# Ledger of designs, part 162: peptides against a protein of PDB entry 4CIC

Target 1, 148 residues: chain A of PDB entry 4CIC
Amino acid sequence: KVSTKGHYGVQAMFDLAQHFGEGPVSLKSIAERQGLSEPYLEQLIAVLRKAGLVKSVRGAQGGYILAREPRDIKVGDIIRVLEGPIAPVESVSQDDPEHSLKFDFSVTKSVWEKVKKSIEEVLDSITLADMLKDAEEAQMAQGYMYYI
Target 2, 147 residues: chain B of PDB entry 4CIC
Amino acid sequence: KVSTKGHYGVQAMFDLAQHFGEGPVSLKSIAERQGLSEPYLEQLIAVLRKAGLVKSVRGAQGGYILAREPRDIKVGDIIRVLEGPIAPVESVSQDDPEHSLKFDFSVTKSVWEKVKKSIEEVLDSITLADMLKDAEEAQMAQGYMYY

## One batch from the design tools (peptide; made by RFdiffusion4, then SolubleMPNN)

Design b2_p24_2_s3 (from b2_p24_2, 11 letters changed)
Fold by OpenDDE base, seed 5:
Structure b2_p24_2_s3 (fold): chain B 148 residues (1-148), chain C 147 residues (1-147), chain A 24 residues (1-24)
Amino acid sequence: as target 1 above (148 residues)
Amino acid sequence: as target 2 above (147 residues)
Amino acid sequence: PEDLELEGMDWIDLPIIELEIEEE
């Protein structure tokens, strides 16, 4: 599920991408800019850090930075870290070897697998760098509308 | 959310597609074949009927049929009927005309819109007829493994 | 944990259908 967790995770990572190269960003500043609660953001950042997408910097000017360049982080990578594999956990029930894998060919299951694959492909096609570019283009378009 | 509702709705519609042209199918028989509770299926069928995807036939051999041919029903049509528009309701807040549509250009929102569009495209590309064909092909493939 | 009702983004709650096929 692209849950609220996935949405806010992408939003927080995008904020870090916007500040990439400017040094560490405080959780408080991210929370304020993105309209997130600081405690919730702390939980997200902890997961993202453990997955190696974010680095913590200690000190008076400490905070968080992207662990990789924005171009090297896909939206799909963020979602997988926060929500787990978009793949159905094949509960390989290890236990009963004897009952023949009734290939429960559910035609309906195949529909959802196609949907899932499509989602993965879209999310893997978008990087934080692509999002930065889209934001810049949108700001330019708004700027031109104020001058007409 | 392709909820349990969407999943079971597609499953029920697929069952009706498999029996298309054979006459009305009872809810009980669909429920038994698809592993669904009859009361739950009744709720789904009521929605699908109201949307014109299913027809009720009355009589001793009464039941339900697809209202259209399987080729004329997309999976996307079924999902939209059961779960509503996959589209975010643009809450066009009608009320305050004066406050400038802050085009809340959320770049993040655009990501999800792309995801949504991709889902819609996939679901609109699959008909019940396509599902029937896939089922037939799978049965043939299994049949060849037994020989 | 306040369930932030993302008003209007309910569609993002696409459960990745973990069809937990409950193996009965």
Scores: peptide ipSAE 0.038, ipTM 0.805, DockQ to the pose 0.106; fails the geometry check
Fold by OpenDDE base, seed 2:
Structure b2_p24_2_s3 (fold): chain B 148 residues (1-148), chain C 147 residues (1-147), chain A 24 residues (1-24)
Amino acid sequence: as target 1 above (148 residues)
Amino acid sequence: as target 2 above (147 residues)
Amino acid sequence: PEDLELEGMDWIDLPIIELEIEEE
């Protein structure tokens, strides 16, 4: 499930990408710009930091930065960190070992695996750098519409 | 959201596809084969019937059948019926008309739209007939491993 | 934990990920 967590996580990471090279960004500033609650953002950032996607900078001008360049962070990387491996829910039918050998070739499972793979491919094809570029292009397009 | 509803809906429709041409299937029999609760399946079938994907057959041998051939039912059709249009929730911020003109070019929204499109393309590329074929191929492959 | 049901992203809830089988 690309939960609210995945969405906001990508949003927060994108905010950090927009400020990449400008120094540390405070959680408060990210929260304000992205319309996120600061406590919620703290939780997201904690996970992202633990995964090595974000670095904490200490000091008076402390805050957070991307741990890697925007081009080296896929949206898929962010989602996997926040949502965990999009593991097909192994129906761990825990109990009866004897019936376990049913090759649950669930044709239905294969449909979902195809969907999963497609999602992963899309998310792995998009970097934070791609998102930055798209944002720039959109800003330019808006600028042109105001001049016409 | 391909919810549990979407999953079970596809499963139920696939069961009906496996019996396509054999006559009506009882909800009880589908529920038993697919490991679904009968009441839950009744709700799914009601939606699918209303959407014209399933037909009810009356009589002593009554039950449900696919309303169309398995090749004419995409997985995407089933999901759209059960989950509704995968519409991007237009945040109808109803209230203040003045701030409405923010072209919320959310670059983040565009990511999710790309994902959505990809999902739709996949689900629209798979029919119940494709699933039947995959099941047959899998059964054959299992049969060959036992020999 | 308030599962913030992002109304707008409900479509991303692929059953593959959260089979929360609510056992009713």
Scores: peptide ipSAE 0.041, ipTM 0.808, DockQ to the pose 0.127; fails the geometry check
Fold by OpenDDE base, seed 4:
Structure b2_p24_2_s3 (fold): chain B 148 residues (1-148), chain C 147 residues (1-147), chain A 24 residues (1-24)
Amino acid sequence: as target 1 above (148 residues)
Amino acid sequence: as target 2 above (147 residues)
Amino acid sequence: PEDLELEGMDWIDLPIIELEIEEE
């Protein structure tokens, strides 16, 4: 399962990316646009801020901005912040030295490690800038479909 | 999280692969070797059998065997049987047509679809025969370290 | 017989492959 946390975290960060350069965005406005509860979003933003992916701006026009350019934030960076390191399959090292079980566990573990690596590679290959570009391309494609 | 179900399912199928050609293996023996509860393993094997990945053999020497050769069973096949189709993140298609939300949901969904595809490709690239080979290579490597 | 609800691949959705090995 992509945690609801990871999903909504990426969504919130993408919203901030869409408004990058336009100034601070209120949590309320992000919550409204992304269909998130404001209290839930506040928790996500707190974590993202602590990790240095988001910055709080104070004042009458206060709110949140990306702390880095969209091209410098990978989806993998967001996920690692929200969910922690993609925990390797904790091999329950049942330290029981005697049972032949150690070998089978090693091979099975290697399968999941390959899956993990693949996920990390995909998430690290996608930036918020890539997502913005994909959004623009999708809008252009829709625009062309309405004019035909 | 790899579900415990997926993990143990692959483990049980791998045990059956290690004994492929040696005849039927009892659930008890698989459970003992893999550190699984026999009741839990019975549930897994029931699903795997229904999907045609495992075959029951009746008789005094009865038990279970792989229904196909280890090379013809992908890890992805095991996982799909046990966990179902990797459900796409149910895009809460809030069918609310008016909100600009549709577009953001589409882009975010595409990220997870890419992740899903990557997982499927990895799992479909690994057979039980590949796992057997990896096990043999690891045993040989350990044997060389002890000499 | 406690129906061990074999919770499906909840992990595929989570970028975190946490193998919760439920220790019995």
Scores: peptide ipSAE 0.042, ipTM 0.802, DockQ to the pose 0.130; fails the geometry check
Fold by OpenDDE base, seed 1:
Structure b2_p24_2_s3 (fold): chain B 148 residues (1-148), chain C 147 residues (1-147), chain A 24 residues (1-24)
Amino acid sequence: as target 1 above (148 residues)
Amino acid sequence: as target 2 above (147 residues)
Amino acid sequence: PEDLELEGMDWIDLPIIELEIEEE
């Protein structure tokens, strides 16, 4: 599952990317802007921080920043941190010892492996910088639509 | 979710593909060969039948067959039938009416739409005939390793 | 019938389809 966790993690990281270079952002402000509960966001940020994608800044202007430039953070990196390695379907060999019909699920497994690879390729092709650019283009397009 | 349902549905359809042209296959035999519970398989087959991917054959040699040739059934077709349309993340706009902060989740949504599209393209690129070919190639490769 | 979550296919449960937002 790119779970709700993966989705919200990408949102939180994108919020930090939008504020990159402006200094530390409070969890409260991220939560408010992303429609996340602050406790849930705290859990996400803890994982992201442990993985070295986010840094905590202490002091009067304390909060969080991206640990790397937006161009150096792939969406795939965020998802891998939050969801773990997109584990190949470990064939749960249910060692049901009796019906050792080794169904060579190799073929069906290969379908899902192809899907997995495609997902990984897509997520690894998108950086936070790409997302920032897409957001800017969308805002400009909306701005032009209001002026026409 | 390509749920367990999607996975097992593909397995069941693949089993039917392996027996295509041999006549009707019993649910029991599919269940035994695919490691599925017969009741669960019955539910899957009911959906697949309703969608016109599988046909029921009545009589002494009754059972199920593919409704189309293996080359004419994409994995994507099976998944769409079982899981429904790979709906884009409908933004469950929790109509929490108060915080109408229209977060333009457009950018994050676009990421998932790209992922969705890639999944659809992969699943639509694979037919049951392709899976049969892959199985044959794998068996031949194993056979050559034993000689 | 418990939807046997095949542990290994959890990644296919991409939020792309149904983000079950767990309503707290």
Scores: peptide ipSAE 0.039, ipTM 0.803, DockQ to the pose 0.296; fails the geometry check

Design b2_p24_2_s4 (from b2_p24_2, 11 letters changed)
Fold by OpenDDE base, seed 1:
Structure b2_p24_2_s4 (fold): chain B 148 residues (1-148), chain C 147 residues (1-147), chain A 24 residues (1-24)
Amino acid sequence: as target 1 above (148 residues)
Amino acid sequence: as target 2 above (147 residues)
Amino acid sequence: SEDLELEGMDWIDLPVIELEIEEE
């Protein structure tokens, strides 16, 4: 489940990417810009910090920064940190011994594994730098539509 | 969310595919083979029937059959019937008017749209016939390991 | 009816980003 957690985590990381090189950003400012509650954002940032994707800067101009360049952070990295490993279909071997009909759910499992792999490939193909570029292109396109 | 519903729906449809051409299959037999509760399977089959993926056959040898050949049923078709359209990122535009910060979530939305598209492409690339073939190949491979 | 949350398919729960914006 790319949960609300994954979504907001990507959003928060993208905000930090937009301010990369400008110095530390306060959680308050991220929350305000991204429409997130500060308490929820604190939880996300704590996880992201522990995973080494975000750094905390102390002092009067303190806050948070990306721990790496935007090009070095994949969306997949953010999702894996927040959601955990995209759960391998743990074969719930319900060892219910009696219903030992070993229905080789291998085939249905293979469908979901293909879906999983496809999701991973997509998320690992997108960096925060790619997202920044897409945002810039979208802004430029909007600017051109207002000047025509 | 490909829910438990989607998973079991694919499983039930695959069971019907394995018996395609053999006549109607009872819900009881599907439930027993697939490790599903009959009541849950009845709900799934009702939806699948309404969508025209399954047919009910009446009589002493009654039960359910696929409404189409296994090659003509995509996994994506099953999932769309059971889950609805593979999650449109409904932009819950909660028009909360005050927090009108039109953060153009267009970029983050685009990420999820790419993921969605990828899932759709995968699920639409797999038919019940492909699943049958994969099952046969797996059985043959196991048979060769025992000899 | 206990929605049998199949353990491990949680990832396929791609959010319907129902942004349940908690209306506080």
Scores: peptide ipSAE 0.035, ipTM 0.794, DockQ to the pose 0.265; fails the geometry check
Fold by OpenDDE base, seed 3:
Structure b2_p24_2_s4 (fold): chain B 148 residues (1-148), chain C 147 residues (1-147), chain A 24 residues (1-24)
Amino acid sequence: as target 1 above (148 residues)
Amino acid sequence: as target 2 above (147 residues)
Amino acid sequence: SEDLELEGMDWIDLPVIELEIEEE
């Protein structure tokens, strides 16, 4: 599942992308802008930092920055860090060990593998730079609608 | 989530597709072949029947059949019936009504919309007939490996 | 730990079909 974790992780990374080159951003400021709890964001940032997508900067003007340029971070990279590998359909039949004829119905499994592949391709096709561009285009479109 | 419900629903529908044209199949036989509990399958079949994807046939040789040919049933149709519309990212922030600045971050939402669209396209590109063909090809490939 | 279950992203959990067969 792109859990809430994946969703908010992408939001937090996108916020850092918007401030890329402006210096370190405080967790508090990210949390406020993104509507996240600061404690929750701390957990996300810890994972993202450990994965090398985010850097901590120490000092009075300290905070967090992207560890790479926005163009070098795919949405798929963020999701894989937070959710793990975009999970194959693990049919974990937990409970009934006996009648779990794991009919690994190769055909039904193949459907979900195709879905998974499609998700991966989409998420790997979108960088934080692409998201920044889309945001700029959306802002420009809104600006033009106000001038008409 | 293509929940367990969606997954097993596709399995049950695929079983019915494999028997399409052979007459009604009992729930018991589907459950046994697919490794499903009969009560769970009854719930799935009830939903699928209500949606018009499955028909009930009454009598001693009664059971269930596909309501349409396998080529006329997309995997996406099955999933939509069982899971509802492949849900838009409804960020239902349940608990904190105040600080849910639903920053409907249009950009992050657009990412998930692209993912959703891609899933829909894949699921709508696969019919039960395509699955039958893939199964036949897989069986043939296994048969050739044994020779 | 309030797992903010974003209900709306449940579909992205597609690949993790944890078949929790709830033994009812």
Scores: peptide ipSAE 0.037, ipTM 0.796, DockQ to the pose 0.114; fails the geometry check
Fold by OpenDDE base, seed 4:
Structure b2_p24_2_s4 (fold): chain B 148 residues (1-148), chain C 147 residues (1-147), chain A 24 residues (1-24)
Amino acid sequence: as target 1 above (148 residues)
Amino acid sequence: as target 2 above (147 residues)
Amino acid sequence: SEDLELEGMDWIDLPVIELEIEEE
């Protein structure tokens, strides 16, 4: 389930990516830019920090930074941290004895496993650096549209 | 959101596919084979029937059949009927004026649109006939493992 | 009636990003 949590987590991480190399960013500034409540963002950042995707910087200019370069953080990494495994196929215990039910279940399960794999592949193919590039391209396109 | 509803809907449709050409199947028999409550299955079948994926057959041997051949029903068709559009990206109204927020939102939105498209492509690539074939292959493989 | 929590499929909850715009 890419929850609201996953969505806002990606947004917050993307904000940190946009400011990567500029020093630590306050939670307040991220919350303001991303339209998030500061308390909600604090919870997200706490999880992301614990997972080693974000670092806290202490001091007068303290705040948060990405723990890795934007190219080294996949969207899939963020989602796995916030939501857990993208579709834990809990092995429904093989123990229900009627052979026929197991078979039908296996086929339907394979459909969802294919969907899961596809989602994982997409999310693992997108880095924060890719998102930054897409943002730059969109800004350039808008700039050109204003000059035409 | 592929809910439990989507999952069980695919299971019920697959059961009907396994019996395709054998005549109408009772809801009770589907419920028993698929481990579903009959009332829950009745709700699913009602939606699937309304969407034209299932037909009700009346009579002493009445029940339900697929409205189309298994090859003409995609898993994606079943999911769209039961869950609606796979991830309606409600267009967050463009009207929030602060330009910066719109841009970040657009990039993040594009990620989810890619995910959505990928899911749709997978679900639209799988028919009930493909599932039947996979079932047959799995049964054959089990048969060969016992010999 | 034990709701068979198919625990494993909760992930298919693609967020319908219902942006509940809390109209304050």
Scores: peptide ipSAE 0.042, ipTM 0.798, DockQ to the pose 0.240; fails the geometry check
Fold by OpenDDE base, seed 2:
Structure b2_p24_2_s4 (fold): chain B 148 residues (1-148), chain C 147 residues (1-147), chain A 24 residues (1-24)
Amino acid sequence: as target 1 above (148 residues)
Amino acid sequence: as target 2 above (147 residues)
Amino acid sequence: SEDLELEGMDWIDLPVIELEIEEE
C-alpha cells in the first residue's frame, strides 16, 4: 500500500524533477503546485533529505534540489525511503498476541512475496526521468503545451 | 496492502481448498489449523459466502466448502471480495478535505495504476490449485531433507 | 548470506484507490 506519505513523496520528488537544473525550489512553491500542506511537505522532505535523495540549498534563493539526476532516482527508491520495505501484508502488531498472524503459513507467505516482488519490479522500473517523459507525452497529447 | 483480512481470508480459503472434496469443514477446525480466532474467521467466511466463494452446509456434519474448484478461484478473487478493488494508494478518507490526495496528478496516478495492474496480474495468476501444488512441492522438498 | 528476515511484512495497506471509474 502506497501510503499518502509515499504518494505525496513521489509527487514532491516529481516536482523537484520537473525543476531539475533550474536551481533550488522552495517548499512553499512545491506545496502550492502539488496541493500539499507545507508542514506535511517539510516532514517528507526531511526524510528524503536524510536518505540522500534531496539536497537543501541555503540562502535567499534557497530551497531543495534532487540530489541525483531524475534518471538515477527510481520510484522504488522514494517509496523505500518513505515507507520502508515494500510489503503487501500488514504485520499484525505484536500487541494482540491472540491474533498474531502466524505468518508461518509458508504458502500464503509465498503469495505475498510474489506480490511484493511484483510491486518492487514495477517501482524499480520507473524513474523520475520516465515520469518526466510521461508528463511531456501527456501534455503533448492534451494539447496543453504549457510553454513554461 | 493486503490487510490482515485479506491474508487470513486467503489462508482460510486455502484450508478449504486442502479439504476440497472431503466434505464440509467446520469453522472451528479451520480456526484451529490456521491459528485464527473463530469469531474472526466467522466474519471472513460470511463475506466469502456472500460473494459466492464459499458455501455453507447445514447439519451435524455441516460447515463450509469451496463454492468452486480450487482451480477456479484466484487469489485475486479472494482479495477483491475481502478488500475490494486492489488499489496501491489509500484513498485519503474524504474527512480531511485539506489532504484530499488530488489524485489529479496524472503522472503519479499512472505510476499507481501500473502498480495496481501488476498486483492484479500476480494475484489473478495464482489459483487455490496453484497454492495446493506449491504446498505439495514444499512438503516433498522437506520430506527429502529428512532422508 | 544474511537472510533478510523479511520480519515486518507490514503489508503496506495498499490504499484502495477507489478509482471511481465514473462510468460515463
Scores: peptide ipSAE 0.037, ipTM 0.805, DockQ to the pose 0.145; fails the geometry check

